Peptides against a protein of PDB entry 3OGK. Designs and how they scored, part 133

Target 1, 307 residues: chain A of PDB entry 3OGK
Amino acid sequence: ATPDRLSRRFPNLRSLKLKGKPRAAMFNLIPENWGGYVTPWVTEISNNLRQLKSVHFRRMIVSDLDLDRLAKARADDLETLKLDKCSGFTTDGLLSIVTHCRKIKTLLMEESSFSEKDGKWLHELAQHNTSLEVLNFYMTEFAKISPKDLETIARNCRSLVSVKVGDFEILELVGFFKAAANLEEFCGGSLNEDIGMPEKYMNLVFPRKLCRLGLSYMGPNEMPILFPFAAQIRKLDLLYALLETEDHCTLIQKCPNLEVLETRNVIGDRGLEVLAQYCKQLKRLRIERGADEQGMEDEEGLVSQRG

## One batch from the design tools (peptide; made by RFdiffusion4, then SolubleMPNN)

Design b1_p21_1_s3 (from b1_p21_1, 10 letters changed)
Fold by OpenDDE base, seed 3:
Structure b1_p21_1_s3 (fold): chain B 307 residues (1-307), chain A 21 residues (1-21)
Amino acid sequence: as target 1 above (307 residues)
Amino acid sequence: SFKERVEAFREAMRRAREAAA
């Protein structure tokens, strides 16, 4: 419950996960005592949690100073940092982390809000890290990072197995995919439909071990790029795919080994029926209620409460 | 369009995050 109590009770703690309050409460002035700041925890980590290797902050306020303190305190002992839906930091904080924590294996900032100053953090990571296994800045807005640095990371980090990115043009990631020989999971990117060039993405070569995938803005014209390896797909993230109900049915039928599906209500009852029929290994299904309901009068895209 | 709705959803999520920052 309190940082000081944690260190006293668990001096050999290796993994810490902190969850802030839901962000709906953060629309107003966050009281200083709200416990949403990581600062007191970072102080405790720095002073008393000398075996801590993994830190996961969820919905916390994280400053650059907090990141700098954490980075210097844990240095190469820090293997995992997850800034999950956090806010309050800039890319300078990220730069500090990758500069001091050169053996970091997992770096996540999925859905975090930050001020982007430059792309130096990714460049520094590319230049010095060889340990990275998981890189995740899914659903973030980086405009100043280079896909070339991502390629360099893939080349240098032989254990890189999961990468989730923002809105990189997928064609700019060709070099990355070629270098990422052991990549099992990829999410993000941007597929941009070109009516004049429908085959724009058909020559994309994905890593051979790729089995968890979520391509942003993938429509029915781009979906066929998955067909050659659809049988090996175990997880699909279709939350940001531009697939209608029928497209879902088409894709699902080609993924008999699907274990995890994340999609929107556009899958509909029909898609769920197809899923039940063809995906016998399904373990987890997430259906997000998307903004799609406001415009699609088509009853077919609604998942009915079938108990 | 569907694309616009997805973008709107992403933007709404982003704004919700920023408002909470």
Scores: peptide ipSAE 0.177, ipTM 0.793, DockQ to the pose 0.190; fails the geometry check
Fold by OpenDDE base, seed 2:
Structure b1_p21_1_s3 (fold): chain B 307 residues (1-307), chain A 21 residues (1-21)
Amino acid sequence: as target 1 above (307 residues)
Amino acid sequence: SFKERVEAFREAMRRAREAAA
C-alpha cells in the first residue's frame, strides 16, 4: 500500500500500523525512498489523516524530523505511539513527542535502537503528562534517564497500568512501586546478586494489583519476593530470569492462576509437567531457545516431545 | 556466569528476530 492510497480510501482512519522489513536489511544500502522509512507516511498523516490517534511503526526507520512532524501534526490528539523495533532517531525525537503530545496514553519503544543524548524526554513526560497508561521501553539501553522521573510519572498518571523498563536497579524503583498504585504489569529492571547481602530485595513492596511480571536476572534467592502475591500472578516473563528447572517448578507451584508463561528451554519436561499439574488456567506458553542451550548439558533442562 | 549467558542469549535473540522478520 502507498500513503496516498490509504488516505484517499480511509480519510477518517483512527489507527495505523506499519510494518517494515527486518532491521538487518535496513542498514547502509537502503535508498531513502524505500518503504522502510516512515517519512512518506508521516507526511500523509500530517496532511490528510486528521483523525489518527494511534500510530504503530514496526521495524521502520524513523528520524527525529519524522517524530517532530508527527508530534506537531497530531499534538494532544495522539493517544498511542509505538516505535516497535525501530531505528534512526535520537532522544531529541522522543522529547518532541512528549512535549507536543501531552495526552499520550501509550508510549512504546520496545527493542528500538536509538542515540541517547540525554534524559530530558522522560523528565518532560514526568512534568506534564497525567494521561499515561502504558510506558514501554523494554529491551532498550537508556543510561541517562532518572528513576525519580519514573516515580513522578507514577504519582501523576493515576491510570498507569503497565510499565516495562530497561536495566534499572530494582532498589531504585522502590519509590516508583509505592507511587504506582494501579500498576498491573511490570517488566524489566535489574536484580543484582550480592553474596554479602542475599536478602537485600526481601523488603520490596510491589503494587497491590500487580499480576503480570517479568523481573530481569531474578534468581532463586530473589524468587521468594514473589511468594506473598504469587497466587494473583496471571503472567510471568521468565525469559531473562536466572532460574533453573527446579526453580521453575517451585515458582510455578505457587502460581495456580497463571495464564501466560514466557520462559526458556531450561523449564524442561519436568517444569512442563508441574505447569500442567498446578496451572489449570494456562492459556499461552512461550518457550524460547537460544545460544545458552549449548551450555545446558543437563537433560532436565530440555523440552522434549514428551513434555 | 549464568548472567553473562543470559545477556548473550538476549543479544542472540535480538539478532534472530531481526533476521526472521
Scores: peptide ipSAE 0.244, ipTM 0.826, DockQ to the pose 0.237; fails the geometry check
Fold by OpenDDE base, seed 4:
Structure b1_p21_1_s3 (fold): chain B 307 residues (1-307), chain A 21 residues (1-21)
Amino acid sequence: as target 1 above (307 residues)
Amino acid sequence: SFKERVEAFREAMRRAREAAA
């Protein structure tokens, strides 16, 4: 579909989702006239889609100029922006979005590739937004943002229910978790092994409503922090957890209300058996092939075709 | 170090995802 055709057919469109080419093609010199650029769509949004509240770009090329134009065109009417696996922008583009779209409820840039100039975008969001419900920059590399701004967001955004972040040290998020009273979902962070302080995470207090969780680099030593509320967990993202098959079994059996599991092949047939036994409410299972610390495809650690 | 292992793991996961896509 072309932008012009869309606006003519659906002038009152409220939600738009655009998908670009598969990720492998994103590294190639894509011609400017290729449907992978959001520019023509942003132009159309600005001119003709004045009721648009939700924009989802997936695997698109997005420039700072595109974001700036979108931000100014939709302003406080923009409720949802998802930059899903997008590229081509910097944090200046994000700054423009949060500066102009102060009532944004969902901001996602999961798996997007960008140039990080500073952490101002998150600071601006923290200073001015009170509407945020979903913040997701999972699997991104922000080094210049402050966990304090995340805490401020949690304090100011009473409807904040889902937050997915990059590699913040989990201990730096203590204030965030305390402030995020209505948080139901958290993914990301970084659990860092410390031989000198093996119990450094045991006193972490999670939001009481937390039921969807994915802690990055969680190992068997950190896993027990979930046990007090494991029965209320409905979704687990173990993709970046450092759990072996046995660890999976241990955790899964403590999550009888699990509905969604995302993990690696390390779960193995045994883990799948345990899952089937204990998680009767399971609705979705995603198993990805990933690097396991033991580079050996041990038959026991692999999900067989029989599982 | 743990940091190095984590970084290696991240990179390996990235590569695995790219290969599966």
Scores: peptide ipSAE 0.259, ipTM 0.837, DockQ to the pose 0.452; fails the geometry check
Fold by OpenDDE base, seed 1:
Structure b1_p21_1_s3 (fold): chain B 307 residues (1-307), chain A 21 residues (1-21)
Amino acid sequence: as target 1 above (307 residues)
Amino acid sequence: SFKERVEAFREAMRRAREAAA
């Protein structure tokens, strides 16, 4: 489909999702005229799709100029922008989005690859947005953004329900968690093992409504911080947790209301058995092949094709 | 170090995801 054909057929389109080719194709030189660039679509949005409030680009090439054009064209009418596994932009593009789209409710750049120039985009978002419901830069690398800005966002955005972040030290997010009173979902952060202070995370206070969780680098020493509200957990993302098979079994047994589990092959057949036994409300299970397969791990730590 | 292990893990996960794509 061409952008022009879309606008002619659906001039009142409110939501647009575009998917590029799988990443395997990204290793191949994508011709400039290939549909992997959002530019022609952004042009069409700017000119002809005046009702568009939600944009989702998946595996697309997005430039700062594209983002700037989109931002200015839609301004406060843009409620959702998802840059899902996209590339080609910098934080300047993000700055343009948050500067011009002050009523944005969902901002996602999960697994996107970008050049980080500064942390201004998050600061600008913190200073001016009160509408944000979903912020997701999970599995991204930001080094120049401030956890204080995230706290400010939580304080100002009363409808904030889902936040997924990169490698923030969890202790730096204490203020954020305190402010985010309505937060239901949190993924990311960084739990850093400290041999000298193994209990440094035990006093973490999570938002009371938190039920979807994925703490990065959570090991068996940190896992107990979840136990007080484990029965409340509906979704677990253990993809980046440092849990072995036995740790999975321990945690799963404490989450009888679990509906969604995402983890690695390390859960093993044993973990799956425990999951089946204790999590009767499970709706979705995602098992990824991870770093665990590179080691001579015990056969029990692997999920069989039958399991 | 923990940091090195985490970095190695991240890299391994990245590679695994790329292989699965």
Scores: peptide ipSAE 0.253, ipTM 0.837, DockQ to the pose 0.460; fails the geometry check

Design b1_p21_1_s4 (from b1_p21_1, 14 letters changed)
Fold by OpenDDE base, seed 2:
Structure b1_p21_1_s4 (fold): chain B 307 residues (1-307), chain A 21 residues (1-21)
Amino acid sequence: as target 1 above (307 residues)
Amino acid sequence: DFEKLREKFREALKRARERSA
């Protein structure tokens, strides 16, 4: 489909999702007309799709100019922007979005590759937005954003229900968790083991409604922080957890209401057996091959063809 | 050593995430 054909057929379009080619193809000499650029679509949105509230670009090339044009064209009418596995922009483009789209409810840049200029985009979002429901920059690398701005967002956005972040030290997010009273989902962060302080994270207070969780680098020593609310957990993302098979079994037994589990092959057949026994509400199971498979000599830690 | 293994996995997972970004 071409942008012009879309606008002629659906002038009142409210939601648009575009999928580009696989990301691996985007790093090669890509012809300018390969269809992976959002530019012609942004032009069409700006001119002819005046009711568009939701935009989802997946595996597209997005420039700062594209984001600026989109931001100015849609302004406070833009409710959702998802830059899913996109590339080609900088934090200046993000700044334009949050500056002009002050009523945005969903901002996603999960797995996007970008150049980080500064942390102003998150600061601007913190200063002016009160509508945010979903913020997701999971699996991204930000070094210049402030945990304090995230806390401010939580304080000001009372409808904030889902936040996924990069490698923030979890202890730097204490203020955020305290402010995020309605938060249901949290993924990311960084748990850093300290041999001298084994109980470093034991006093963490999570939002009361938290039921979808994925803590990066969570090991067996940190896992007990989940036990007080494990029965409340509906979704676990253990992709970046540092749990062995037995640790999986221990945690799963404490999560009888688990509906979604995402983990690595380390769960093993034993973990799957425990899952089947204790998690009767399970709806979705995702098992990925992890880097840990190369280091495990013990076959017990692998999902066999039986599982 | 569990600690050494943990660190190895941590770094491997970090690199994997970076490649996905």
Scores: peptide ipSAE 0.108, ipTM 0.767, DockQ to the pose 0.194; fails the geometry check
Fold by OpenDDE base, seed 5:
Structure b1_p21_1_s4 (fold): chain B 307 residues (1-307), chain A 21 residues (1-21)
Amino acid sequence: as target 1 above (307 residues)
Amino acid sequence: DFEKLREKFREALKRARERSA
C-alpha cells in the first residue's frame, strides 16, 4: 500500500508497522523505488493519521528530519516508536522524539545503525518521561549516554518493565537495578571478567520481578548470580553468553520454568536433552550459529522451534 | 578461550551494526 491509500482507507489508524527490505538486501544499493524511506509515510502520518499512537519501522531508512516531523506531529499521542534495524538517523532524531513525545511508553532502536552525537536524548528522556514501559537499544553502541540517566528513568517510570541496553558495564547499572522495582526483562550490558576478582559480580542485586534475562558476556563464573532467582526465569537470551555445553546444562537445570531460550549451537545435543528433561514449559527455542562456530558470522539460527 | 570468543562477539556486533548502516 502507498501512504496516501492507507490514510484514505484507514484514517483512524492507531498502529502502523512498516517493513523494509530483508537484511540481506541492505548490503545492496537501496533503490529509491523500493519504499525503504519512511519520509512519505511520516508525511502522511503528519497530515492524515491523527490517531496514530504506535509506529514500527523495520529495516527502513529514517532521517532526523523524519523523526522530528513524526515527533511534532504526534507529540504526546505517540505511545510506541520502534526503530527496528533502521538506519539514517542520529541521536538528534532521538532527542526530538523524547523531547516532543513525553508520554512515550515504548522506545526501541534495537539493532539500528545511527550516528551518536551526544547522550542528550537519554538525559531528556530521564528528565521528563514518567510513562516509559519499554526501553530497548539492544545491540547498539552508545558511548555517550549515562547509566545515571537510565537509573533516573527507572526511578521515575513506575511502569518500566523491559529494558534492553548495549555495552554498559553491569556494575554501573547497580543503581538502575535498585531503582527498577518492576523490571521484568533485562538484556544486554557487559560482564567483564577480572581474573583477580572472580567475585566481582556476585553481589549484584537484580529486580525482584526479573524473569526475562540476557546478560552479554556472561560466563560460567558469573552464571551463579542467576541461581537465586533461576526458578522464576521464563526467558533466557544466551546468544552472547560465554557458556559452554556443560554450563548450559547447569543453567537449564536451574530454570524449570523456562519458556523461551535463545542460544547458540554450543548447547549441543546434550544441552537439548537437559532442556527437554527439565524445562517442560518451553514454548520457544532459538538456536543460532554463533561467532564461536566456523561459518558466516551473524547467520540467523537454522532452528527456530515454536511449541 | 572466552576472551577470544568475547572478541568475536564484539566484532560480530560491530559488523552487524555496520550492515544496518
Scores: peptide ipSAE 0.192, ipTM 0.817, DockQ to the pose 0.206; fails the geometry check
Fold by OpenDDE base, seed 1:
Structure b1_p21_1_s4 (fold): chain B 307 residues (1-307), chain A 21 residues (1-21)
Amino acid sequence: as target 1 above (307 residues)
Amino acid sequence: DFEKLREKFREALKRARERSA
């Protein structure tokens, strides 16, 4: 569908999801002539979609100008912005979004590629937003943002339930975890092995409601930090964990309420057997090929409980 | 080979259910 046709048919549209051309011949809703740019859609949103609250761009080219136009057009009416695997913008575009959309509830830029100019966007978000529920910049590289701003967000946003971050040192997030009292989901961070301080992470206190978790670079030495609340874990992201097959078995057997597991082939047949034995509530299993296996085929295996 | 892994998981789940019954 073209943007103009969409707005004419659905002038009161509240939610829009656009998917750029998948590299694979999947159902392209976007005409080839648009090159995957969001610009014509943002123009249409600005002019004709006055009730739009949720925007999700997947694999699209997004410029700072596009973000600025969207921000100004929707302002506090924008509740959700997802830049999923997008490219072409800088942190200036993000700054515009958080400056103008002060009631944004969901901000996602997972796996997006961007130019980082500064950390002002996160600071602005921290200073002015109290509505945030979901913040997700998982699988991104921010070097200029402050963990203190993340803590401020947690303190001010009482409805904050899901946070996914890049490579923050986990110890820098202690204040964030303490402030994020309602946090249910956390992914990312960085666990760094220190031979001189083998127990440096053992005193980490996680939010009490945490049940969806993915700690990057978690090895067998750090894995025990999950054991006190492993029984309440419903989702594990182990894609970036440094766990061997036996470590997977050890962790899985401690998570009887696990519903979603994302991991690598390292889980092996043994890990799958343990998973089947101990995780009777499992609904979704995603196994990716590790970096050592050349073919990262993103095959999402939905194991539906046919009960 | 994800289908094979999925099948293995299904088979393992079936066996685990049979053992718990």
Scores: peptide ipSAE 0.017, ipTM 0.499, DockQ to the pose 0.026
Fold by OpenDDE base, seed 3:
Structure b1_p21_1_s4 (fold): chain B 307 residues (1-307), chain A 21 residues (1-21)
Amino acid sequence: as target 1 above (307 residues)
Amino acid sequence: DFEKLREKFREALKRARERSA
């Protein structure tokens, strides 16, 4: 559909989701067709979709100018912005969004590729937003944002229920977890094992309502931090956990209320058997071929080439 | 980028293996 036809048919549209071409096609082909750019859609939103509250761009090219136009056009009426696997913008575009859309409830940029200029966007969000419910920059690379701003967001946004982040050291998020009293979902962070300090993470206090969790780089030594509340866990993201098959079995048997599991093929048949035995409420199972298999293939390939 | 995170994950796995060896 063309943007103009959409507005004519649905002038009162509240939610829009656009899906672009698969990324492989976006990198190799200068899209002959504007279908990969959000610009025409942003123009239409700005001019004709005055009731639009939710925008979801998936695998689209989004410029800072597009974000700025969207931000100014929708302002405090914009409740949801999802930049899902998008590219073409910088943190200046994000800054514009959070500056103008002060009542945004959902901000997602999961798996998006962008140029990071500074951490001002998160700071601005922390200083002015009290409406945020979902913040998701999972599987992104932010190096200039502050965990203190995340803590401020948690303190100010009482309805904050889901936060997914990049590679923050988990200990830097202690203040965030203390402030995020209503948090139900957390993914990301970075667990860094210290052989000299095995109890480094044992004193972590998680929000009481936490039931959806994915800690990056969680190994078997850190896994016990989940045991006190494992029975309340409903969703586990183990895609970036450093758990072997037996570790999966150990954790799964402690999560009888698990509804969603995302993991790698390392779970194996044994892990699946344990899952079937202990997790009777399981609704969704996602098994990916993990980087560990690719790493093993590359290492085996390297060993085979050196041998 | 997801690929960058995968790289970090691979590095983490490598470190974990080195510590377990």
Scores: peptide ipSAE 0.091, ipTM 0.687, DockQ to the pose 0.066

Design b1_p21_2_s1 (from b1_p21_2, 17 letters changed)
Fold by OpenDDE base, seed 4:
Structure b1_p21_2_s1 (fold): chain B 307 residues (1-307), chain A 21 residues (1-21)
Amino acid sequence: as target 1 above (307 residues)
Amino acid sequence: LKKYREYLERRRREAEAKELL
């Protein structure tokens, strides 16, 4: 479909989702520029899609100019922006979005690649937004943003229910977790093992409503921090956890209300058996190949074709 | 993913080094 055809057919469109690349592009089978620029769509949005409140770009090329145009065109009417696995922009583009779209409820840039100039976009969001419900920059490489701004967002955005972040040290998020009283979902962070302080994370206090969780780099020593509320966990993202098969079994047994599990094949057939035994409400299971597969000589850590 | 792989590789090396000690 072309942008012009879309606007003519649906002038009152409120939600737009565009996919720039098929899944095969992940394997370099499709050229990067194949139908991937958002520019013509942003132009069309700006001119003709005046009721658009939700935009989702997936695997598209997005420039700062595109973001600036979108931001100015939709302003406070923009409720949702998802830059899902996009590229081509910098943090200046994000700054434009948060500056002009002060009532944005969902901001996602999960797995997007960008040039990071500064942390101003998150600071601006923290200073001016009170509407945010979902913030997701999971699997991104922000190094210049402040966890204090995240805390400010949590304090100011009473409807904040889902936050997914990059590699923040989890201890720097203590203030955030205390402020985020209505938070139901958290993914990301960074758990860093400290041989000298094996219990450094044991005093972490999570939001009381937290039920969807994925802590990055969580090992067996950190896993016990989940046990006090494991029974309320409905979704686990263990893709970036450092859990072995037995650790998976231990955690799964404590999560009888688990509905969604995302993990690596390290769960093994044993972990799947435990999952089937204890997690009767399971709706979705995602198993990915881990980097550890290539070194596992032991059959116990592999999911068989029957599992 | 790359950082995670590097982390896993480092941990693996550290574990192997501990077993050799």
Scores: peptide ipSAE 0.026, ipTM 0.637, DockQ to the pose 0.066
Fold by OpenDDE base, seed 1:
Structure b1_p21_2_s1 (fold): chain B 307 residues (1-307), chain A 21 residues (1-21)
Amino acid sequence: as target 1 above (307 residues)
Amino acid sequence: LKKYREYLERRRREAEAKELL
């Protein structure tokens, strides 16, 4: 579809999802001149899609100018922006979005690549937004944003239910977790082993409603921090956890209400057996091949083709 | 996934068989 054809057919469109860089099998369905740029779509949104509240760009090229135009065109009417695996923008573009779209409820940049200029976008969001429900910059590298701004967002946004972050030290998020009283989902952070302080994470207090979780770099020593609320966990993201097969078995046994598991092949056939035994409510299982598995030919750490 | 499904199906059949018994 072209932007012009879409607006002519659906002038009252409220939600738009565009997917760039399709799978090879779908290339025959895409016009030859499909560059994956959002620019022509942003132009069309600005001119003709005046009721658009939700925008999702997946695997597209997005410039700061595109974000600025979108922000100014939709302003407080923009409720959802998802930059899913996008590239071509900087934090200036994000700043424009949060400055102009003060009632945004969902902001996602998951797996996007960008140039980081400063942390102003998160600070601006913290200072002015009270509507945020979902914040997701999972699998991104922000070095200039402040955990304090995340805490401020949690205090001000009472409807905040899902937060996914990059590599914040989890101890820096203690204030955030205390403030985020309605948080149901958290992914990311960084757990750093300290041989001199093995229990440094044992006193972490998570939000009471937390049921969807993925802590990055969680090893077997940190895993016990989940045990007090493991029975309420419905989704686990273990893709970036440092758990072996036995650790998976231990954790899975404590999560009888698990509905979604995302993990690496390290779970093995044994872990899948334990999962089937203890997690009878499982709805979705995602198993990825990890880089750590390239060297382990050992049967215990591999999911068979039958798995 | 197939092994997991097969395991669940087997357990379901075993549970149903016990209830009939």
Scores: peptide ipSAE 0.011, ipTM 0.440, DockQ to the pose 0.019; fails the geometry check
Fold by OpenDDE base, seed 2:
Structure b1_p21_2_s1 (fold): chain B 307 residues (1-307), chain A 21 residues (1-21)
Amino acid sequence: as target 1 above (307 residues)
Amino acid sequence: LKKYREYLERRRREAEAKELL
C-alpha cells in the first residue's frame, strides 16, 4: 500500500503499523527506495491522518527529521510510538518526541540502533510526562541516561506498568523500584556477580505487583531473589539469564502460575518435563537456540524432537 | 516441545469435555 492510498481509504485511522524489509535488505536501500524509510509515511501522517494516536514502525529507517515532524504534527495526540528494530535516528529525535508529545503513554525503541548524543531525552521525559504506561528500550545500548530520571518517571507516572531497560546495574534501580508502585513488568538490567560479595542483591525489593520479569545475566546465585514472589510470576524471560538445566527446574517448580516462558535450549527435555508438571497455566513457550549449543556435549542441556 | 504440545492438547480436550458435561 502507498501512503496516499491509506489516507484516502482511512482518513480516521487511529493506529498505524508499518513493517519494513528484513535488516539484511535495509543496507541495500537507496534513498529512492521509500519502502524502507518512514519519511513518506510521516508526511502523510502529518498532512492527512489527523486522528492518528498510535504509530508502530518495525524494521524501518527513521531519521531525526522524521521524528521531529511526527512529534510536531501529532503533539499531545500521540499516545503510542514504537520504534521496533529501527535505525537511522539519534537521541535528538527522541528528545523531540518527548518534548512535544507530553501525553505519550507508550514509548518503545526495543532493539533499535541509534547514535547516542546525550541523556536529555530521558531527562525531559522525567520532567514533563505523567501519562507514561510503557517504557521500553530493551536490548539497546544507552550509556548517557540516568537511573535517577527513571526513578523520577516512576514517581510521576502513576500508571507506569511496564518498563524494559538496557544494561543498568540493578542496584542503581533500587530507587526506581521503590517509586514504581504499580509496575507489573520489568525486563533488562544487569546482575553482576561479585565473588567478594555474594549477597549484594539479597536485599533488593521489587514492586509488589511485579509478575512479568526478565533479569539479564541472572545466575543461580541471584535467582533466590525471585523466590519470595515466584508464585505470582506469570511471565519469565530467561533468554539472557545464566541458568543451567537444573536451575531452570528449580525456578519453574516455584512458578505454578507461569503463563509465558521464553528461554534457550538449555532448559532441556528435563526442564520441559518439569514445566509440564508444575506450570498448568502455561499458554506460550518460546525456546531459542543459544550460543551455548556449540560447547555442551551434555545431552541433558538440549531440547530434542521428543521434548 | 513434542511432550509439551501433547500435554497442551490433552488439557484442551479435557477442558472441552468438561464444557459438554
Scores: peptide ipSAE 0.010, ipTM 0.448, DockQ to the pose 0.019; fails the geometry check
Fold by OpenDDE base, seed 3:
Structure b1_p21_2_s1 (fold): chain B 307 residues (1-307), chain A 21 residues (1-21)
Amino acid sequence: as target 1 above (307 residues)
Amino acid sequence: LKKYREYLERRRREAEAKELL
């Protein structure tokens, strides 16, 4: 569909999701004029889609100019922006979004690639937003943003229920967790094993409503931090955890209310058996093949066709 | 575990690099 055709057919459109073609196909198969760029769509949104509240770009090229135009055109009417696996923008584009869209409820940049100039976008969001419900920059590399701004967001945004972050040291997020009283979902961070301080993370206090969790680099030594609330866990993302098969079995046994599990093939047939035994409410299972496990095809950590 | 951590970091970087191209 063309942008013009969309606006003519649906002038009252509230939600738009655009998916770019896979990048390998973008250069060879898309006419130069449409190559996964959001620009024509942003122009149409700005001119004709005046009721649009939710925008989701997936695998598209997004420039700072596109973000600036979108931000100014939709302003406080923009409730959701998802830059899902997008590229071509910098943190200046993000700054424009948070500056102009002060009532944004969902901001997602998961797996997006960008040039990081500074941390001002997160600071501006922290200073002016009180509406945020979902913040997601999972699997991104922000080095210039402050955990203090995340804490400020948690204090100011009482409806904040889901936060996914990059590689923040989890101890730097203690203030955030204390402030985020309504947080139900957290993914990301970085757990760093310290042989000299085995209890480094044992005093972490998680939000009371936390039930969807994915801690990056969580090993068997850190896993016990979940045990006090494991019975309330409904979703686990273990894709980036450093758990072996036995560790999976241990954790799964503690999570009888688990509905969604995302993990790698290290769970093995044994882990799947334990999952079937203890997690009777399981609705979704995602198993990814790890690259390190591709060389270990003959070891115990494989999910067989029988499991 | 170290190799897997490196893999995860690489995968994150590759996801980012794929988004810059």
Scores: peptide ipSAE 0.026, ipTM 0.605, DockQ to the pose 0.133; fails the geometry check

